# Peptides against a protein of PDB entry 8OXM, part 60

Target 1, 371 residues: chain A of PDB entry 8OXM
Amino acid sequence: FKAEFRLAGGVNLPKIIDCVGSDGKERRQLVKGRDDLRQDAVMQQVFQMCNTLLQRNTETRKRKLTICTYKVVPLSQRSGVLEWCTGTVPIGEFLVNNEDGAHKRYRPNDFSAFQCQKKMMEVQKKSFEEKYEVFMDVCQNFQPVFRYFCMEKFLDPAIWFEKRLAYTRSVATSSIVGYILGLGDRHVQNILINEQSAELVHIDLGVAFEQGKILPTPETVPFRLTRDIVDGMGITGVEGVFRRCCEKTMEVMRNSQETLLTIVEVLLYDPLFDWTMNPLKALYLQQRPEDETELHPTLNADDQECKRNLSDIDQSFNKVAERVLMRLQEKLKGVEEGTVLSVGGQVNLLIQQAIDPKNLSRLFPGWKAWV

## One batch from the design tools (peptide; aimed at target 1 V11 L215 F364)

Design b2_p21_5 (made by RFdiffusion4)
Pose (drawn by RFdiffusion4):
Structure b2_p21_5 (pose): chain A 334 residues (1-279, 317-371), chain P 21 residues (1-21)
Amino acid sequence: FKAEFRLAGGVNLPKIIDCVGSDGKERRQLVKGRDDLRQDAVMQQVFQMCNTLLQRNTETRKRKLTICTYKVVPLSQRSGVLEWCTGTVPIGEFLVNNEDGAHKRYRPNDFSAFQCQKKMMEVQKKSFEEKYEVFMDVCQNFQPVFRYFCMEKFLDPAIWFEKRLAYTRSVATSSIVGYILGLGDRHVQNILINEQSAELVHIDLGVAFEQGKILPTPETVPFRLTRDIVDGMGITGVEGVFRRCCEKTMEVMRNSQETLLTIVEVLLYDPLFDWTMNPFNKVAERVLMRLQEKLKGVEEGTVLSVGGQVNLLIQQAIDPKNLSRLFPGWKAWV
Amino acid sequence: SLKAELVHEDRMKELEEELEE
């Protein structure tokens, strides 16, 4: 074990450690004290199940739809450990870096990130109209730059297109799975982009199962589909590879709702922390019902096809009205 | 919940630190 450890930041102060194994290769682990990783363990298990189901299905096997997973080992009710992701860089560090940010490098005439953050702080005390107007003004003077990422990393057109296609597929699959699982904490620091495979990886998974509505600022989108992600998917935008991959993933999930419910039914017997406190779990049953409704496409008794559900999700995600009400730290304009 | 409050506090502190920069 290495004698030094680093802090990853945050109120809980997670610890980062390095271990040297028998082969001598250093491996980085993240011990997360005062937090419950049992929910993250369930998330990783359902991620692995979705990846296996996508691999089993011939339609998705050809499209090579995969979910990037990292091992999470719970150690107690209030602590645990997880595998650190290597060879990845934060999206916000690449895009909105103060020093060498992509938006500053490419578009110096556009508004800086500090100006946008100042405007968002000044407008949180305003009404809906002023928030919508400021958001539209910010979007008018802030063009997406993320499309140049592979252009700056993959000079060969074949590798560049391969990496762009893998990025698009991963974004579609991760967005579908996050909507199904109700993942809300999807700001720039929770998503890591690989420098080689260019596949997005979700690392935080801190809150899910429709928790953003509980937060003071509700989460009005099911997944992150901001202007930067759409521009980085290519000229075609959401139409094309993203829509088809979303449909295929939704079809696979509709075909495997039995396995998904079997995986998620681990609750109601060993409830995790932050629940059933302050004296057939209530919230567990509620989230199981919500997941079943999402999987069956019933909601309030209405039937919805896979294509219609995908179109509705795209419309909700790209709607500026929903983006205006989001948390300013979520970086909806980014 | 407690965890939700902590997440909210983290977001606020991170945004305030970025403005201080």

Design b2_p21_5_s1 (made by RFdiffusion4, then SolubleMPNN; from b2_p21_5, 13 letters changed)
Fold by OpenDDE base, seed 5:
Structure b2_p21_5_s1 (fold): chain B 371 residues (1-371), chain A 21 residues (1-21)
Amino acid sequence: as target 1 above (371 residues)
Amino acid sequence: SRRLERKVKDMEERLLKELEE
């Protein structure tokens, strides 16, 4: 191992370390902190199963619909090494890096990423109407630039077009599978892009089974489909390739209902898989930059006292697990808001929910819904 | 590059025609 490390993006500031294998090859490794690696490992197994289902179907196989996976190596109960996705960058680092982000380079007269964040933090405790108005002002003065990622990396027009299609397919597949699994915390540092394939890699999979809806600021979108995410698809946006790939992915998920329910049931009752949202985790995920100084000392001490009565915890856990399974079954039947939808109707509703400025304006400012 | 932007625009116009068919 090299003595030098770099901080990756994300809440736990994972350390990127370079290691030399016994074969003399250098490999980048991501060292992530405590319990979160088990959640990532379990969710990678679920993604591998989803990829197997997608490869069995002719229409999804022909479109090469897959979720990018990475290897998790647990070192202990409290530490592990992720095989770092070599040649990936966080979308947030490309878009809104403080030094040389794409927004600053291509739109120098727009609001800075800092100005946008400040404006949304000022209204965080305000009404939904005030949040919506400020979000619309931010969006007007912060125009999308993610189209330039593929234009910078792929100079040949035929390669550029193929990579833009690979990106659009990756967004569609990960969005639908992420929705089915109730994947949350999809901020710009938890989504990586591969600089060679243009495919997305989702990291930090600790908010699953719609547990993002019980955060102090609830998640209001089914997946990340923000203006920069859409801009990366090109002029057709969410229409054509993206919509068709979402529909074909949803068809495979709905036709695999029994398999998906059985696997998720086993995972929900696995005593080694802590998927439940706890108050400390909720506070950490939605911590304000101003509150970082006060909460760092107390998070180490109170891990001992939340031993509430084991019997009341088990009954509450079982009720939450049953509710998660019921909601998963509804999604796989196309039940949305008490109505049974077709695959096209369900995908359309999810797209409309994900792009709605009213839903986006209600998200926690750290999620950066304007990017 | 202005030459890349033109090639992008020409490919986007072709893609629009293929979506209207």
Scores: peptide ipSAE 0.030, ipTM 0.513, DockQ to the pose 0.014
OpenDDE base, seeds 1, 2, 3, 4: peptide ipSAE 0.000, 0.026, 0.022, 0.024; ipTM 0.267, 0.545, 0.534, 0.529; seed 2 fails the geometry check

Design b2_p21_5_s2 (made by RFdiffusion4, then SolubleMPNN; from b2_p21_5, 11 letters changed)
Fold by OpenDDE base, seed 3:
Structure b2_p21_5_s2 (fold): chain B 371 residues (1-371), chain A 21 residues (1-21)
Amino acid sequence: as target 1 above (371 residues)
Amino acid sequence: SERLKKKVEDMKLELEEELKE
């Protein structure tokens, strides 16, 4: 360990520690101080299993469809070392960095990232109609620029094409695997891009099994497929490589139903894996500037009411776990809104839901659905 | 060279348009 640490930006003040491995390689490590890194560790194991399934199928193997994984070393219940992937950057840092973000560089006359956020925060408590109108105004005045990531990093045209293809495949694989697992909180700081491979690395995996739908502002999209995410795919957008890779990933997931159900069942009943949404976690994820003042008195609410009978907690937990398993089984059968869909029909529905500006406008402003 | 960067960007755009077909 180097004696020097850097603070990464963010509410949890994650510490970046440069570590020399036993192999003599310097690895940047992110030490999160408040997040349950066991959730990330468990989800990485699920992703490794999904990757094993994808490698067994000839069509997904030929396309190199993988979800990027990272090594998580839990140090305690509240601390651990994330292997910070050397040569990754948060997509939000590239796109909307205050000093030199791609939006500011390529679209200097558009709204600033701060102006967009402010406009969406002003309508946060308003009707869905007012949110939609303001979201459309923001989108009109904040045009996508993520195509420039591959253009800046990969100067050779053949390399650029292969890297954009790798990006598109990575988005497709992570979107479908993320949807199957009900992965939420896919804001622009929780998605890293590898500057060498153009593949996405999803971090902060604490919102899983559709627990994002029970947040105070429910998640309304199956995965992040915002305008910048699509712009990074280039001129074909969601049509062509992305759609085909989603379909091939979904086909492998649906054909692996029994294996995926068995794995998720073991995880849902693991007493060490706290996947359930709790009020404190919900408040942390969707902090409103106004809510900071009211949190002071309820932290001193007596330990007495948290004695919900252990039996009633266990019964309520079991009912939630059963519902999660039933919904996972429905997804793996292609059951959407009570209708059985083909792989192509299911993937099409998910893409349409993810790109719908009505769904995007309803998201929590901190998710930055306009990026 | 900025001129080389621009030429590579233009070639990338052309390759993207050809790959729509």
Scores: peptide ipSAE 0.021, ipTM 0.578, DockQ to the pose 0.015
OpenDDE base, seeds 1, 2, 4, 5: peptide ipSAE 0.000, 0.007, 0.020, 0.017; ipTM 0.285, 0.359, 0.559, 0.536; seed 1 fails the geometry check

Design b2_p21_5_s3 (made by RFdiffusion4, then SolubleMPNN; from b2_p21_5, 14 letters changed)
Fold by OpenDDE base, seed 5:
Structure b2_p21_5_s3 (fold): chain B 371 residues (1-371), chain A 21 residues (1-21)
Amino acid sequence: as target 1 above (371 residues)
Amino acid sequence: SRRLETQALNMELRLQEELEK
């Protein structure tokens, strides 16, 4: 290990460490010090399986539909080393987090990222109607700019077009697989973009199997398809390439039902894989920036965690696991709200749910649904 | 620029037609 470390952007201030391997090669590694990296490791194995299924199908192979994966080495329940995706940047860093963010550079007369966040935090405890009105005002005064990512990185028009296509395919593949697995917490710091390939890398995979729906502010979208995500696709937006790549990915997932169910069943009952949402994790994920100072966990040890008998905890766990498997089976059959949909019908419903301003306005303000 | 955007749209439409054959 080199003695020098760099801070990556984001809430947890992950440390980038340069490591020299026994082969004499330098490798960048991300050290996370607060997250259970076991969940990330398990979800990377599931993504590798999904990639294997996508490579076997001729239509998805021709389109190069893959989810970007990375190596995870868990060191403890709260620490581990990620093989840092060299040449990736968080989409939030490019768009909003720096003084030189793309919104400030290309739209200097729009609301600042801070003004948008403040307006949405002020209405966080208000009605859905008030949240919707303020979200529409924020969106009107904060226009998308993510098209400029590919324009800045790829100066040759033919390369620019190929990379924008690679981006659109990466969004489609990760959105559909993420929906099938019930992946949540898709905020702008948990999605990286590769500066060379324009493909997305999803990190922090601790909210899975629709556990985002049981957060204090429930998740209301199947995946991140916000205005900047769509702007990166170019003029066609969610139509054409994106929609067809979603349909072809969904077709492979539905045709692989038995394989996906068997593997998810093994993972849900693995005692080493804690996928269930706990109250402390829920509080941590939806903390306000102002509350970062005062929530020292006063481990008041005297909160009677009602020692529900080990049997009642185990029965409650088994019922939640069974419900997750049943919902996964429904998704893979195309059952949405009690109706069986075609692949095209199911993909269309998911796109409409993900872009609906009413759903987006209800998300936790830290998710930044206006970006 | 609008010209690059129009060229990209025309290339996307052609790539769509080739992937549907």
Scores: peptide ipSAE 0.038, ipTM 0.684, DockQ to the pose 0.013
OpenDDE base, seeds 1, 2, 3, 4: peptide ipSAE 0.000, 0.021, 0.022, 0.022; ipTM 0.258, 0.582, 0.624, 0.585; seeds 1, 4 fail the geometry check

Design b2_p21_5_s4 (made by RFdiffusion4, then SolubleMPNN; from b2_p21_5, 17 letters changed)
Fold by OpenDDE base, seed 1:
Structure b2_p21_5_s4 (fold): chain B 371 residues (1-371), chain A 21 residues (1-21)
Amino acid sequence: as target 1 above (371 residues)
Amino acid sequence: TERLKRQVLNLQLRLQEELAK
């Protein structure tokens, strides 16, 4: 290990450590402290299983549909080592960095990322109508720029086209797999883009199995498909390649129902895999920047053995697990809002839900649904 | 499928082994 570390941005201040292997190669590692990396490790294995299903199907294999994975080594309940995704950047860093972000560079007369955040925070406790109006004003004055990622990185037109296609396929695969696993909306810092492949890497998988719907501000979208995410696909947006890749991914997932249910069942009933949303995690995920200062970590986890009878906890847990499995089974059958949909109908509904400005305006402002 | 059950179980076991160290 080198004696020097860099801080990766974010609330938990993960440490980037450069390690020299016995082979003399430098390897960057991300050391997360205070985070349970078991959920990330489990989700990476589920992604590998989904990739195996996608590679077995001729249509998804031909389209090179895969979800990018990274190595996670959990060291304890509160520490682990992540393989640093070398050659990736958070999409949030590219888009809304305060100094040199693409919005500031390409749209200097638009609202700043801070102005957008402030406007949406001011209406956070207001009506859905007021949220929608302010969100539309923000969107009008904060135009998408993510098309410029591929234009900056890939100067050759043929390479540019292939990389934009790779990006679009990556968004489609991760969106549908993410929907099936109930990952919900993803913070812009938790989506990395590979600067060489234009493929996405999803990190920090701490919200799964639709637990985002039970947050203080519930999720209203099946996955992140914001204006910048769509802008990166180019002129066709969600139509053509993206839609077809979503449909082919969903077809493989639905045809693999028994396999996926079996995997998720074993995960949900793992006593070591805490996937449930706890109040502290919910507060952490939806903390206001203003509230970060007062929560001194002097919450001693007093082991208040809330001797809630182990029996009542187990019954409540089992009932939540059963509900998650039932909802997963519905998704894999194409049951949406009590109606059985075709693959095309289900994918269309999910796309419409994800791009609806009414749904986006209701998201937690901290997750920046206008980006 | 039994193969996937075994892969998940082998993950769980590896996670348990790393948490027990």
Scores: peptide ipSAE 0.010, ipTM 0.499, DockQ to the pose 0.021
OpenDDE base, seeds 2, 3, 4, 5: peptide ipSAE 0.010, 0.007, 0.008, 0.009; ipTM 0.501, 0.460, 0.439, 0.488

Design b2_p21_6 (made by RFdiffusion4)
Pose (drawn by RFdiffusion4):
Structure b2_p21_6 (pose): chain A 334 residues (1-279, 317-371), chain P 21 residues (1-21)
Amino acid sequence: FKAEFRLAGGVNLPKIIDCVGSDGKERRQLVKGRDDLRQDAVMQQVFQMCNTLLQRNTETRKRKLTICTYKVVPLSQRSGVLEWCTGTVPIGEFLVNNEDGAHKRYRPNDFSAFQCQKKMMEVQKKSFEEKYEVFMDVCQNFQPVFRYFCMEKFLDPAIWFEKRLAYTRSVATSSIVGYILGLGDRHVQNILINEQSAELVHIDLGVAFEQGKILPTPETVPFRLTRDIVDGMGITGVEGVFRRCCEKTMEVMRNSQETLLTIVEVLLYDPLFDWTMNPFNKVAERVLMRLQEKLKGVEEGTVLSVGGQVNLLIQQAIDPKNLSRLFPGWKAWV
Amino acid sequence: TELEEQREKELEEAREKLREE
C-alpha cells in the first residue's frame, strides 16, 4: 500500500489510495467514508446486467452497445470503496477550464464561464421570465465547442469517425439507462470522457431514483442532452444514430423488464442508509413502482411506443424551458 | 465556489428530507 493519499474534494472528503499488486502495477482506489455505496453497488450491478442484455441481443450486438462500468465494493452501511477510472478526463475540465478551456481557446469573443456563473448567481433571485430571458441570452452568445474534441485528438478520419460513433452510442445508451434509473446528478464533474475510446463514464451516481425533485432545485430533464453533447454527436444531432440507439435500448429494456425487476428487487429486505429512519419499505416500494411504470410505458395509464417515448425524452431534454429552471451549478448552457 | 456551497447545502437538505420519510 502507498504511504500517501489525496483528497478528491467535497464535504465528505473521499480518500484516494494507490495499491501495488503482485504484478507491480499501481491501481488507484477511492474509499468513500460517511457515504453509502450500496446504492452505487446496485447501480453497477444493473449496469452490468444491461450490458450483458445488450450483448445477448443480436440487434444491439452488431451496434456494439456497451456500458462502461467500474467495480464498487461496499464495506459497511456507511462506507465503501470503488475503482478509480484511469485514462479519463472531466468534461468540464476540457470545456470550461479557466486557463485552457475549449470555449476560450476557440471563441474568445464569447462570454466566459465566469460571466455566465455571475449572471446565473444574479438571476436566481429573479422570476421565471427573467431566468428564461437570461438563459436565452447566454445561449445566444455561447456556441458549442465540444464537436472539436475528437477533431483535436484523432487526426485520421477513420479513427475520428469510429470514436465519434462510439461516443454517440455510449451517450445514447447511458442516457436511456439513466432515465430508466432516474439519474439526476449529471453536471460536468460527474461525467468522464476517455482519451482513447471517447466513451462517457458516469462516476458519481450519488443521487438517483428520482431524487432531483427532492432537491430544492428540481431536475426537469431525465438525462444530460445539452448543446455541447448534441453538437459533439455530429451534424445530424439527436436525429440519426442517437435516436435509433435509444429505440434499440428501450426495446431491449421492454423485452427484459423481468430481469431488470429481478435485479432491482434486492431492496425491501436490507434497506440502505438515509431511509426508514426517524421512527415493504415505503420509498423502496415507491421507486419500484416508478421503475415498473417507466419500463412498461404506462405512467398514468397511457400507452407509449418506444419511438414516441424516445421523442418525448428528446423533447424534454432539449427544451430550453426545462433547462432554465435547472440548478445554475448544473451548467445547463454548457 | 458559491455554487458549490449551495449544492452542498442542497444535498444536506435532501438527506434530511429522506430521513424524514

Design b2_p21_6_s1 (made by RFdiffusion4, then SolubleMPNN; from b2_p21_6, 9 letters changed)
Fold by OpenDDE base, seed 5:
Structure b2_p21_6_s1 (fold): chain B 371 residues (1-371), chain A 21 residues (1-21)
Amino acid sequence: as target 1 above (371 residues)
Amino acid sequence: DELEKMYEEALEELRRKLREL
């Protein structure tokens, strides 16, 4: 290991450490010091299984539909080493970095990222109507710029077109797989983009199985399909390549329902895999940037064993696990809001839900739904 | 059969990795 480390962006300030392997190769490692990486490690295995299913199908294989994976080595319940995705950047760092974000460079007369965040924080406790009005004002004065990512990185027009297509396919695959697994907390720092492939890498997989819906501010979208995410696809937006790749991914997931149900069942009942939302985790995920200064690091989560009788904990856990399995079965059958949909109908509903400004305006301001 | 075998192998590998955590 080298004696020097770099800080990655984000609340926990993860350390980037260079290590030399026994093969003499330098490898970058991300060291997280306060996160349970077991959930990330488990979800990476589920993504590898989904990739195997996608490679078996001719239509998804031809389109190279894959979810990007990385290596996770948990060291404890509160620490681990990730393979740092060399040549990736958080989409939030590219778009809304305080110093040199793409919004500031390409749209200098728009609202700043700080002004947008402030406006949405001011209405956080207001009605849905007031949130919607302020969100529409923010969106009008903060126009998407993510098209410039591929234009900056890929100067050759043929390469640029290929990389924009790879990006669109990566968004589609990760959106549908993420929806099936109920992946939440898809804020702009939890999604990386590869600067060479234009593919997305999803990190921090600690909100799964729709546990984002039980947060103090519940998640109202099936996946991140915000205006910048759509702008990166080019002039057709969600139509054509994105929609077709979502449909082909959903076809493979629905045709693999028995396999996916049995995988998730084993995970839900694994005593080493804590997927449930706890109050402290919920508070941490939806902290205000202003409250980050007052949370003394001395919340020792002393396991205040809430002395709920062991029997009441086990019965409550089993009921939540059963509900998650039932909801997964519904998704894989195309059951949405009590109606059985075709693959095209289900994908259309999910796209409409994800782009609806009423749903986006209700999200926690830290999710940055205007980006 | 071959899908089921790859599922069992992937599930055993997942269970192995979970036990190694």
Scores: peptide ipSAE 0.015, ipTM 0.532, DockQ to the pose 0.021
OpenDDE base, seeds 1, 2, 3, 4: peptide ipSAE 0.008, 0.009, 0.008, 0.008; ipTM 0.467, 0.485, 0.408, 0.433

Design b2_p21_6_s2 (made by RFdiffusion4, then SolubleMPNN; from b2_p21_6, 10 letters changed)
Fold by OpenDDE base, seed 5:
Structure b2_p21_6_s2 (fold): chain B 371 residues (1-371), chain A 21 residues (1-21)
Amino acid sequence: as target 1 above (371 residues)
Amino acid sequence: SELEKMYNEALEKLREKLREL
């Protein structure tokens, strides 16, 4: 291990450490010091299984539909080593970095990222109507720029076009797989982009099985399909390549119902896989930057007092696990709001839900729905 | 560690069930 470390962006300030392997090769590792990396490691395996299903199907294989995966080595319940995806950057770092973010460079007369966040924080406890009005004002004065990522990285027009298609396919695959698994907390620091492939890497997979819906501010979108995410696809937006790749991914997931249900059932009843939302985790995920100073001492308080009767915990756990399996079965049958939809109908509903400014305006301000 | 062993055993059980499908 080298004694030098770099800070990666994000709330936990994860440390990038250069490691020399026994083979004499340098490998970059990300060390997270506070999160249970077992969730990330389990979800990486589920993604590898989804990739196997996608590779078996001719239509998804021809389109190279895959979700990007990385190696996770859990060291403890609160620490581990991630194989750092060399040549990746958080989309938030590219878009809304304080000094040199793409919004500031390409839209210098728009609202700053700080002004947008401040406006949305001021209305956080207000009505849905007031949140919607302020969100629309923010969106009008903060225009998308993510198209410039591929333009900056890929100067050859043929390479640029190929990489924009790779990006669009990666968004489609990860959006549908993420919806089926109920992945939440898809903020701009939890989504990396590969600077060579233009593919997305999803990190921090601790909010799964729709547990984002039981947060103090519930998640209202099935996946991240915000204006910058759409801008990266180019002029067609959510139409054409993105929609077709979502439909083909959803078709493979629905045709693999038995396999996916069996996988998720094993995970839900694994005593080592704590997928349930606890109150401390909920507070941590939706903590205000201003409150970071005060709540640091209370997170070290003994885990001893929440040992309510083991029997009532077990019955409540089993009922939540059953509900998660039932909802997964509904998704894989195309049951949305009590109606059975075709693959095209289901994908269309999910796209409309994800781009709806009424849904986006209701998200926690830290999710940055205007980016 | 004992935690790494339990994790690897859970992963092998998951891989076994997936080979049966």
Scores: peptide ipSAE 0.022, ipTM 0.511, DockQ to the pose 0.025
OpenDDE base, seeds 1, 2, 3, 4: peptide ipSAE 0.006, 0.010, 0.009, 0.010; ipTM 0.472, 0.484, 0.459, 0.467

Design b2_p21_6_s3 (made by RFdiffusion4, then SolubleMPNN; from b2_p21_6, 12 letters changed)
Fold by OpenDDE base, seed 2:
Parts: C-alpha cells; structure tokens; sequence
Structure b2_p21_6_s3 (fold): chain B 371 residues (1-371), chain A 21 residues (1-21)
C-alpha cells in the first residue's frame, strides 16, 4: 500500500488507495468505510455462477453474454476493499454530473439535470397522474444523448460497432440476471461503464431479492432500461440484439432453475448475508440529496441487542425467505401476473414494464428515471 | 481477517455444492 490516499468524492467519501501487488503492478483500490461489502461480494459470486451457466450454453457463449464482475475483499461488516474498476465511469457522471455532461454538451437548450430533479421532487408526494404528466414534460425537454458515449470513445467505425454491440449485450445480460436476482437501486451512479469494453459494471448490490419493492417509494421496473440506456444501443433500441440477448439469457436462467434456486436458498439462509431491508437502509436509499450531510446513521451496533424473541424474528425472516424463493421459482417458470409465459413473452413483458413511462414516473426522484 | 476467511470458506462450500449439481 502507498502511504497516500485520495478521496473519490461522493457521500461516503471512499478512499482510493494505490496498492502494489506481488506482481509489481500498481492497482487502485477503493476502501469503503460504511457499506456492507459482504452483499456486493456475495452478489459478485452469484454473477460468476451466472457467467458459468452462460458460458456452458452455446448460444449465450457465442454472443459473449457475461456480467462484469469485480473483486471484493470484505474487511469487516462495514468496511472492505473493492478492486477499483479502473477505466470505468458512472453513467451518471458522463451524462449529468459534470458541468460538461453529455446532456449539457449535446442538448444545451434542454432542461438541466437540476431542473429535471426539481420538477420530479415537487410532484414526489402527488398523484400518479400528476407524476406521469410532469415526467412526460421532463422527458420532452431532456432528450437522450448516451449514443455519444461510444461515438466519443471509439472513433474507428468497426470498433464503434463492436463496442455498441458489447454494450447492448451487457445491458441485456445484466438486466435479465438482475431481474432474476431481484436487483434494485439501479440509479445512474450504481451503474458504471467500462471506457475500453463499453460493458456495464453494476455496483452497490445491497438491494436484492426484490427488496426494492418494499421501499417507501417502491421500485416499479424490473431493471434500468431508461431512454439513455436505450439510446446507447443505437438506432435499433431494444429491438434486435438487445431482445435476442435477453431471450437467450432468460432461456439459460429458466433451464438452470434447480441450480439458481439452490444458490439463492443458500444465500437467503446465510446468517452472514443481510439481504433484508432495514428501515434505516430504506431511509438512506431514499434520502434527499440536500439531507445527505446530516443523517449519518450511526448504526450503533448496540441497538441489535433489542431482545425481540428470537423465535418471532426467525419466523418472520423464514416467511420472507420463503416468499423470495417462491417468487424466484415463478420467474424461472415464466409465471408473471399469474400467467405462464414463454421466454419471448416474459422478456417482452419485462421490456414493456421497464420502458413504461407510467412505471418510470412512479420511481423515487433520486433514481433519475428521465436519464 | 477472520471474516475474510469465513467468507472464503463459505464461498468454497458454495462452489463445492455447485460442482455437485
């Protein structure tokens, strides 16, 4: 380890440390001091297993369908070392976080990211109809620009085309596997893009097994398939490559039902894997950016000693775990809304749910559904 | 760390269960 560290910025002020490996290579590492990196580490293993299933199938192997994984070294319940995803950028940083974000550069007459956020925050407690109308106004005045990522990074037309396909495949694979695992909190800072491969890296995997649906503002989409995500696929959008890659990924997942159920069962009953939604975690995830400064939940370790009868906690936990397993089994059978769907029918329903502006308008404003 | 070992062991066990499937 070098003696010097840099701050990565952001709410938790993660420390970037430079590590010299035993191979003499310098590697940047992100030290998170407050996040339970065990959740990320476990989900990275599940992704590696999903990748193994995808590599066994000829159709998914030919398409190079994989979820990008990173190394997580948990140091404690609240601290760990992430292998910093060198050469990745948050999609939100490219699109909206910088004064020179792609929306400002390519659409200078559109609403600012701040104006969009403000408009959606003003209607946060309003009806679904009012949220939908304001979301449509925001979307009309904030047009997608993520197509320019590949155009800026890949000047050679043949490379550009291959990278756009790599991006589209990465979105498809991560969307379907993320849906099967019930991954939530897919905001624009939790999705990185690799500047060399154009593949997505999903970080902060603390909302799993559909626990995003029990948030104060429930998640209404199966995965992030917002207008900028679609724009990055180019002129075909969700049709052709994306849809086919989703179908082939879903086919492998459904054909791996027993394996996936066994994996998730082991994880759900792992006493070290806290997948349950805590009220403090829910408050943190849906906190306003303006309030980010004060509410450091000092999760004092001492409040766990509330001797609620171990029996009632265990029974409530077991009932939630059973419901998660039942819902996973339904997904893997293609049961949606009480109907058994084909792989194509299920993938179509999920795409329609993910792009529906009514569903997108209902999301927490911090999720930035207009991006 | 002890937690890192427990995690590697749990992960090894998960991988070994998966090799039997």
Amino acid sequence: as target 1 above (371 residues)
Amino acid sequence: SELGKMYEEALKELKEKLRKL
Scores: peptide ipSAE 0.024, ipTM 0.646, DockQ to the pose 0.024
OpenDDE base, seeds 1, 3, 4, 5: peptide ipSAE 0.046, 0.019, 0.007, 0.017; ipTM 0.660, 0.475, 0.397, 0.383; seeds 1, 3 fail the geometry check

